# Designs tried in a protein design run: peptides against a protein of PDB entry 3S8F. Part 151

Target 1, 157 residues: chain A of PDB entry 3S8F
Amino acid sequence: VLTLFVAVPSLMTAFTVAASLEFAGRLRGGRGLFGWIRALPWDNPAFVAPVLGLLGFIPGGAGGIVNASFTLDYVVHNTAWVPGHFHLQVASLVTLTAMGSLYWLLPNLTGKPISDAQRRLGLAVVWLWFLGMMIMAVGLHWAGLLNVPRRAYIAQV
Target 2, 166 residues: chain B of PDB entry 3S8F
Amino acid sequence: DEHKAHKAILAYEKGWLAFSLAMLFVFIALIAYTLATHTAGVIPAGKLERVDPTTVRQEGPWADPAQAVVQTGPNQYTVYVLAFAFGYQPNPIEVPQGAEIVFKITSPDVIHGFHVEGTNINVEVLPGEVSTVRYTFKRPGEYRIICNQYCGLGHQNMFGTIVVKE

## One batch from the design tools (peptide; made by RFdiffusion4, then SolubleMPNN)

Design b2_p17_8_s4 (from b2_p17_8, 9 letters changed)
Fold by OpenDDE base, seed 2:
Structure b2_p17_8_s4 (fold): chain B 157 residues (1-157), chain C 166 residues (1-166), chain A 17 residues (1-17)
Amino acid sequence: as target 1 above (157 residues)
Amino acid sequence: as target 2 above (166 residues)
Amino acid sequence: VEFLLEALRELLETLAA
């Protein structure tokens, strides 16, 4: 009940963020149904990181509804599904947002911009992190559906 | 200009809200379908049943492991299982193939898990409460019970066995 | 189908509260 209650405002917030991104992209010259996406600053790790986090949060949010459902939770509770959900929410959204924040905060605090090499490295880090997290999350959710238990070092599946 | 921008943002928000709602239902449907295909054979009972964890080992149906398996009807059994630190009783649990088994599980000490490998039986066991799960084993053999809720230093070694006889 | 209906019910109840 609590999770579902929180889910509604969270979805509204997510849609507002998406709307803001579309508006920003169009202001940057993006046109059409999807052209605004390409116009966003994908060369900035401070932007890319939290956006990738948001993308990971979408399936994670759906998983939150599953975990909060009494009927569905019976299937997934204390299986590898739960860690999969956590890694999407914490290790993807929260972590990537924190990483992105550093790419803005440190240059601002030091008064020195990051070098082009550092920028490219930052982009590589956040994309690789996202890719790894998605692979792991898919694997954990799949394993959970196969009844691989949480907090057990052995399983027969 | 500000009003125009606000109106534009509002229009985008409405579109995204509609899209999001549609996608939400799509995701729920896909997940529900996937989960439903893996839930066959287990029927959880929703009846609240209480027990005194301090006396459950001495009095009642859980007191004697030798009498834990009770035939309640033709091809129907009730099994009274204790999950404790760190194991299960009776161990092994012996039941016939094809019989409808009602597991009545409780704990005398702390919260444990009751996860039967090879099945979708997976419940938490709380002291003072009785967990009820109905299942029919279609295949004979040994099914391992594992604890998937941390219960102490011996948690990782807490195992039981269900032996399904032909 | 049963799971879907249950999920829908829970969602609707939350929205209606």
Scores: peptide ipSAE 0.000, ipTM 0.700, DockQ to the pose 0.045
Fold by OpenDDE base, seed 3:
Structure b2_p17_8_s4 (fold): chain B 157 residues (1-157), chain C 166 residues (1-166), chain A 17 residues (1-17)
Amino acid sequence: as target 1 above (157 residues)
Amino acid sequence: as target 2 above (166 residues)
Amino acid sequence: VEFLLEALRELLETLAA
């Protein structure tokens, strides 16, 4: 039971980020329950990348609870499920935040804004990355539940 | 106005806090559901059993592969399995169909995996510890044992076989 | 997206069985 309480601080952190996003969206003219989402700067890869990372991190966090649960971990341990979890946590959130950071950092370091072409390319990169990661993550989790082993080149299914 | 902004932020935080708590309960509910529907046959961790990995090959129940399968009851067997770099012994493991099999698995060298295809048997094998897994094979045939924990250069080729006889 | 939705459906069906 105490293990599950670890999720409480994480969720508290998450709601703060979410609250900040909602506030930002509303400051940008968003209205209604979900209108603030559309108002966020989705044309900026420096914003889109980490947000997509956060979206991927949510199911990854849920998986973290599963992996930390004794009885459930028995089912998923050393299966493809675990790499699936990793790719959501590291290859999605961490990697996308790094990518997004570059789109902010490089203009600041060089003193030159990115071109429109570079911006569009950046958006394409982060969205394609996210899409690929989600496909792979879903596949890995599914395979894991089907008892596909980790660290093996073979599978029973 | 900073004051207005602060109040607005607090309102949003309260809403998202409520959502976060709701999600916590959802997660707990999902865990409970999973436990209720999909954890039948889960083998809980038993009492820690220790062995000396430096002598396990020379003495004790793991020393002779020919004596690895021990009948402990009318329809019960204990199988003493060694996972080593890079294979399993005995290999093949021969057991009868329908019998309750207790696998006692340990390693003389490094950490290995013991994953039996077609079953829910999936445990790590640590030197100095005995992993205990109970399973009943309902279907005759061959079941492949896979090492799913990296154990060295030959890890990818580390396989065993359980032969279930009618 | 459609592929993912279908995969999700199949996964849910598998888990529900």
Scores: peptide ipSAE 0.011, ipTM 0.747, DockQ to the pose 0.097
Fold by OpenDDE base, seed 4:
Structure b2_p17_8_s4 (fold): chain B 157 residues (1-157), chain C 166 residues (1-166), chain A 17 residues (1-17)
Amino acid sequence: as target 1 above (157 residues)
Amino acid sequence: as target 2 above (166 residues)
Amino acid sequence: VEFLLEALRELLETLAA
């Protein structure tokens, strides 16, 4: 039960980031309840990548609550569910954040801006990565719920 | 500039924090739903039971696989299972259909898994600890035991069998 | 394919400079 309370500061942090995004979007001219989202710099892979990571982190975080629950962990522990969870946390959030960081860092280190082609390629990479991770994660979670074991090459299902 | 930005961000945080709390309750509801639909039959683990992994093979209820299945009451059995590198004992485990089976599982060497296909039995087995799982097999047949915790070079081939007899 | 190759070329040139 106490472990589940860790979800509280985690959620607070997550939505604090969301608040920052809303502020940024509104500064860029976004209006209304959702207009600020459209106003965010979706043409910049340095921005898009970590945001997509955050989006992947949402179901991953929810899964974290499940995994941390004594009773629910009994259902999902050492099944394909678990790798599904950390692929959202590591391979999505952390990896995409790293990708985004590179798209910001390299131009600054070299003193050369990225070309439009590089920018477009970067966008394609991060979106495709996100899509692939979501497909894989959904598959792993689904398989886990079907009791497909982790760390095994064979399953009854 | 930084102070202005901070104040502006803070203005939105109140709403998002409220939303965060709402989402927390949603997750609690989802947990409750999952418990009701997927874990209704799960019995919480009892008190931690300890055993000496260095002597578990020589003495005690795990020492003789021929005596691993113990009838404890009418239609009730306790099965003392060892998970070791790389297999299970007894193997096969023979139990009657419809009987309440209490598995007491431990390891003499390293951490293993005990995942019974076709069931919700899935526990880690730690040396020095006894994992207890209660289950009733409703269908006769063979159920494969899979090790789902990496335990060495033979991990991928570590299997056992539970035979449920009519 | 041509777009990807061009983008890669530009990236390599940027990193090499």
Scores: peptide ipSAE 0.028, ipTM 0.732, DockQ to the pose 0.010
Fold by OpenDDE base, seed 1:
Formats: C-alpha cells, structure tokens, sequence
Structure b2_p17_8_s4 (fold): chain B 157 residues (1-157), chain C 166 residues (1-166), chain A 17 residues (1-17)
C-alpha cells in the first residue's frame, strides 16, 4: 500500500500541468469551472495532441497505481490489462506528445507555417489516434479483467 | 503584473495539488476497501523458497515427473511442476476434483509463466525460486496451462494441461 | 477524399521544403 506514495511525484506533475492549462484557458477568456477548457486552442494540433495524451494518461496512471499494488497486481499481472496500461502511457501520452511537438517543430524547422489543410489533417489524425487508443485500451483492460493472458494467442474467453 | 500572475498560478497549483493529494487518499482507501472485502479471492504469498536451477532436474522433488503429485493428507496434494523451454512437467498434471492442491513450480532454465485457464492461478516462475499456489478445482475436466511470460522462440507454443478427475 | 489529398500534398510540400 505504501507503494502508492511513489505516484505522488507523477500526480503532482500531472496536476501542475492541469493547473497551467486552467490558467491558460482563463487567460484566453474562459470563465467558470469548465469554461476555461473551451477557451483553450483546440484548433491547434500542437496543443490538442499532448492534451489528449494527458487525458489518456489519467486512466493509465490510475492503472499504474493498481499495477504497483501487491494485492491488486495479483489480479491483473501478465494479463491483457498490462498492455492496456502501457499503451495508454506510451502510445497515447508519449506518442501524442511527440506528434504535438512535431506540429510545432516542423513549421519552425522549415520556416513555413502549416497550411489550414495541414492543420485540419493534423487535428483529424490526433483525434482519430486518440479514439483508437481509447478503444484499444478499454478492450485490453476489459480482456485483462476477464483473465485473458498476456503474451499468448489463446484465451479462455 | 508578474506578481499577480505568480499569485494566480500559485493559487491554481495549490488547488490542483490538493486535489491530487485527495485523489491519492481515495486510491489508498479503495485499495484498503478492496483488501478488506475481497481477501477470499487473494492467494497469499508464501515464504520465499529457493532451489538450485542447475540441479533441480537431477535431484529433488521435481526430478521425476512420475512422482510429482504427492498426497500430503486427506484430500490434499502437492504437485511439483517444472516450467521449462518449452513445456511443463508433468504433463498432464492429474489431480482429483475437490482436493486442495498446492502447486510448487520452478524453472530449470529461464523465467516462465504459469497461467491456468479457467482459474485465477497466474504466477511467474523464476529459476532458483519456487512459486507456491494453492487451489481447489471444483469442476472436473481439462485446464490448460499457458506460459504468459516470454521465454524464447518456442514461447507461443508452451502449454500444459491439468486434468481434474472426478 | 479531395480534402485528404490536398492535405497530403501540402504536407509533402512542407516536408520537402
């Protein structure tokens, strides 16, 4: 149970980022408890991608706590749950952050701004990626809870 | 203005940090609740038992698959299982229905998995260590043992069978 | 489809620059 304290630094980091997002949203005119979210630049794939990654990281991080728990890990260890977890962490957070960074980096490296078409395509890619990752992650976690083994081509269900 | 911005940022950070800590406590509480209410489904970890993986095939309780199933009491058995590249021994493992089975599992070579389909038996098997799992099969039939830890080129084909007799 | 083709074209042009 004390292993849960290992999550403190990560949680602190995550929520400080959230705080920064709230601050940014409020600076952009967002008001109220949730109005700041809408005020964020959702038209920019360089912004949307890492934010979606963060959203995927939330359940992934919670899962990490579960995986780190001695008793709870007994249930999920070496099941499809584990791939579900790290796909949320790596394939969503890390990958989407990299994708977002690319949408910022390429214009700066080339000296040319992205076109509106490129922007729209980027948004589509990022959102579709996120959606696919969420579907896969939910499926894998579900399968894991049904005791579908990891690293096996067969399952009891 | 920088001072005002700094104060605002600090306020948001404090709020979110508080939320973070609250969520941490919620998680701890949930774990505690789970442990308190669902202990029956948890197989307790035993004491660490060590073996020499280099000799486990030659001597000891794992050496002879024909002697792997040992009756230790009325309706109680200990089964000494080897997980190796790439299979299990004995195979099949034959045990009676309704008996309390203590599996003693080790490996002579590399790390393997021991996942029994249709059960909650799922442990890693490390060379030099003995994994102990206690289980009672309520239903007769065949239960497939699946290796769920990568162990080499033949990993995907590494299966065993537990036959539960009426 | 036309949108995607256009976006792809522009992307390639950007990357090639």
Amino acid sequence: as target 1 above (157 residues)
Amino acid sequence: as target 2 above (166 residues)
Amino acid sequence: VEFLLEALRELLETLAA
Scores: peptide ipSAE 0.025, ipTM 0.757, DockQ to the pose 0.010

## One batch from the design tools (peptide; made by RFdiffusion4, then SolubleMPNN)

Design b2_p18_2_s1 (from b2_p18_2, 7 letters changed)
Fold by OpenDDE base, seed 1:
Structure b2_p18_2_s1 (fold): chain B 157 residues (1-157), chain C 166 residues (1-166), chain A 18 residues (1-18)
Amino acid sequence: as target 1 above (157 residues)
Amino acid sequence: as target 2 above (166 residues)
Amino acid sequence: SIAEIIAAALAFAASLLL
């Protein structure tokens, strides 16, 4: 039980970011409980990438709590569940945030804005990346729950 | 107005923090529920037992694979297993169906895994420590032991077998 | 159990829609 309190700072950070997104969306004209989401700049890959990373981080964070639990970790430890968790945390959030950062940084460093074609391509890249990561993550977590071992090329199931 | 904006931001933050705390309690409740309803499904951690990995092959209960399976009572056995680079001993491990088996697993070299397919046996094996797992095989047959912890160049080929006899 | 874990995950996801 005490191990779950380790998640408090991370949750606070995550939901503070969510609060910032809500505030931004409402400033952009979004209304209602969820209308602010649609008002966010989904046409900008520099925005979309890290947000998709955050979305992947949600189940990953929940998984982190599971992994930190003595009793629940007994079920998932050293199974395919663990690399599934890693890919959500690193290959989703960290990688997508880095990708998004580049879409902001490079135009600023060069002084040249990205073309519309580059923008559209960027959106496609980050969405496809996210989709692929989610498929893989779900598969790995599912396999893990079926007791498929980590770091093994064969399994009974 | 900066003051109004600040107040609004704080309101959103408070709301989301409240949600965060609520979710934390949900997770705690889930763990509590799991503990209350599935205690039989989780093997409790035993007392930490230590051994000298440098001598475990030469002396003690792990030294002779032929003496690795010890009957400790009616339908009760202790099996002293070594996980090493790159295999297990004894191999195969032969145990009776329906017997309560206590596996005492350690390593003479590096960290290994001990994952038995078809069972909930899945433990880390550390040099200098003894992993203890209790299990009863209800079905006869062969159960593969898989190393699920990277242990070197031959890791992917590190397998063992438990043979459950009728 | 796996079913319970899945149920919990679904409940969590549903909570995000509230």
Scores: peptide ipSAE 0.016, ipTM 0.786, DockQ to the pose 0.035
Fold by OpenDDE base, seed 3:
Structure b2_p18_2_s1 (fold): chain B 157 residues (1-157), chain C 166 residues (1-166), chain A 18 residues (1-18)
Amino acid sequence: as target 1 above (157 residues)
Amino acid sequence: as target 2 above (166 residues)
Amino acid sequence: SIAEIIAAALAFAASLLL
């Protein structure tokens, strides 16, 4: 039971970020319960990428609690479930944040703004990456629950 | 303006922190629900048992594969299994259908996996430790053992077989 | 409100069960 309290600092951090997003959206003219979401800069890949990473991190974080549970980890340990969790945490949140950072960093370093074509391409890249990661992650978690082993090229299913 | 912005941010943070606390309880409840509905048949963890990996092949219950299957009761067996680079012994492991089987698994070399297809048997095997798993095979046939922990160049080919006899 | 926070938490929990 005590080990679950480790999640408290992580949740506090995550929801502080969410609070910042709500504040930003409301500053941009968003109103109501969901209007602030629509007001966020969804046309900027430097913004969209890390936000998509955060969305992937939500089920990944829930999975972290599962993996930290002794009894539940017995079910999922060394199955395809574990790679599924990793791809949500590292290949989604961390990777998409890195991608988004590049869309800010490169224009800043070169002193040249990205073209509209580059912006649209960037949006396509991060959305396609997120979609692919979500499909793979769902598949891996599902396969893991069906007892598909990790680090093996064969499975009974 | 800065003070107003700071106050607004703080208000949003308070709301989201309250939500965070609520979600903590939701996650605990979900764990409880999962345990209540999806943990039927989970094999209980055994006590920590140690063995010397440097002598496990020369002496003790793992030393002779021909004596690895030990009848401990009318319908109960203990099977002493070695996971090594790159295979299992005994191989095949022959056990009767319907008997309660206690697997005692250890390694003389590196960490391996012991994943039995068609079952919920899935444990890591550490040198110097004995993994204990209890299972009853209801169906006769062959069950493949898969190493699901990387153990070297031959990891991908490390398989064993459990033969359940009628 | 507290009621809205609880409702949001329950809705999120329900989404995890779908």
Scores: peptide ipSAE 0.018, ipTM 0.774, DockQ to the pose 0.023
Fold by OpenDDE base, seed 4:
Structure b2_p18_2_s1 (fold): chain B 157 residues (1-157), chain C 166 residues (1-166), chain A 18 residues (1-18)
Amino acid sequence: as target 1 above (157 residues)
Amino acid sequence: as target 2 above (166 residues)
Amino acid sequence: SIAEIIAAALAFAASLLL
């Protein structure tokens, strides 16, 4: 019970971030139930990267609840499920946030704005990273549910 | 303007909170599905049992591999298993088909894993603690035990076998 | 148990509404 309550601050943060994004999108002219999403600055890798990280973090957070549950953790513990969770948390959210931070920070520190070519390359990098990470994460979670062990080079499925 | 922005954000937070509640039920459903499909046949023991890892090889039920399989009832057995660097004892573990098996697993040295292929048996083995798992093998044959917790240089080669006899 | 998980989840959800 207490373990699940640890999720409260995290979920509150997620809702606050989502609400802030919606507000920002609406300030940028987005209307309707979903129009605010399109109005967000998807042409800026400094924005896209951390948002993609957040999107990857959603299933990771759900997995966190599973991993923190006694009965469910028994099923998934030390299977490929666990690396799948870690790659969503660290290699997606943290890494993409770091990438996004660099796209914002470096131009400000150097006083030199990024070129259009660098911007496009940055967008390609973060989207491809996200896509690859999602494919890998889904594969690892699926393998985990099929009882593929963690830290084993061979396994029966 | 800041206050207006905060009020607007709060309104959106209500919607996202409602969404989160809906997703909570989705997660509960997924959890229930996962439990129904992946936990059958395994009963984890929540009872804490301790043992001295420094003497477990010398005295007690883990000391003699020949006495590791103990019949506790007409169709019930307790198997005392040691996970060590780098293998399992006894090896192979021989049990009858259809019997209720209680595995009592501990380690004399470092933390190991006990993952039985073809089953949902998967526990960590800590020195000083006894891991207890109940399982009934419905199919005869050989089941490989894999160490899924890093335990040293020989970790990747640490395997055991359970032989289920008709 | 499953019941405990459900209860915890519901309690968690309720706590967010307080």
Scores: peptide ipSAE 0.013, ipTM 0.762, DockQ to the pose 0.016
Fold by OpenDDE base, seed 5:
Structure b2_p18_2_s1 (fold): chain B 157 residues (1-157), chain C 166 residues (1-166), chain A 18 residues (1-18)
Amino acid sequence: as target 1 above (157 residues)
Amino acid sequence: as target 2 above (166 residues)
Amino acid sequence: SIAEIIAAALAFAASLLL
């Protein structure tokens, strides 16, 4: 009940953010249906990190609805599916947002801009983190569907 | 300028609202697909039944492991299982192949899991509540019971066995 | 257009089914 209750405002927020991104991208010269995406500042880890987090949050949010569904929960409950959901929500969205926040906050607090090397390293970190989280999440969800139990060191498959 | 920007933002929001509506239907379809492909043989929850966890070991159908398996019909059995820190009783649980087994599972202490490997039996066991699961073992052999709910220091070693006899 | 948005949504959905 709680999950479904918060799902609507969360979706509204997500799509509002997306609308803002489209507007920003178009202001930066992007055109067409997808051209605005390319125009976004993908060279800034402070931007890339939270955006990747949001991307990971999409399947995680869908999973939340699954977990909250009475019928579907019978399939996934207390399987590796659940940790997969958590890692998308916490280890992806929350963590990447925190990482991105640091890339913005620290330079502003110290008054020292990040070097180009630090920027490139930051981009590498957040992309690799995202990739790793997606691989792990897919694996956990898949394992869950194969009835691999949660909170156990053993598995049938 | 601010007004123009605001109007432009609203236009994009309208588009994304349309997208959101479309995605809503997509998600519903995906849920339906998942339900259709992965929920075959789901064991529905039984009626809520309660028991006193403080006396369940001393009196009643869970008190004697030797009497835990009760034949209720020609091809029907009820098995009264206790999940406790840290194991299951009876252990092993012996049942015949092809018989309909009704597991009545409860706990005298803390919350445990009852996940039978190789089956779709996967329930949480709460003290004071009786979990009811109905299953028919089609294949003989040993089925491992796994606790998938953290229950203390011995959680990782909490296993049981169901032996299905020909 | 709304049609384009729907098309994009369908494409995204298809990717999720894989």
Scores: peptide ipSAE 0.013, ipTM 0.746, DockQ to the pose 0.026

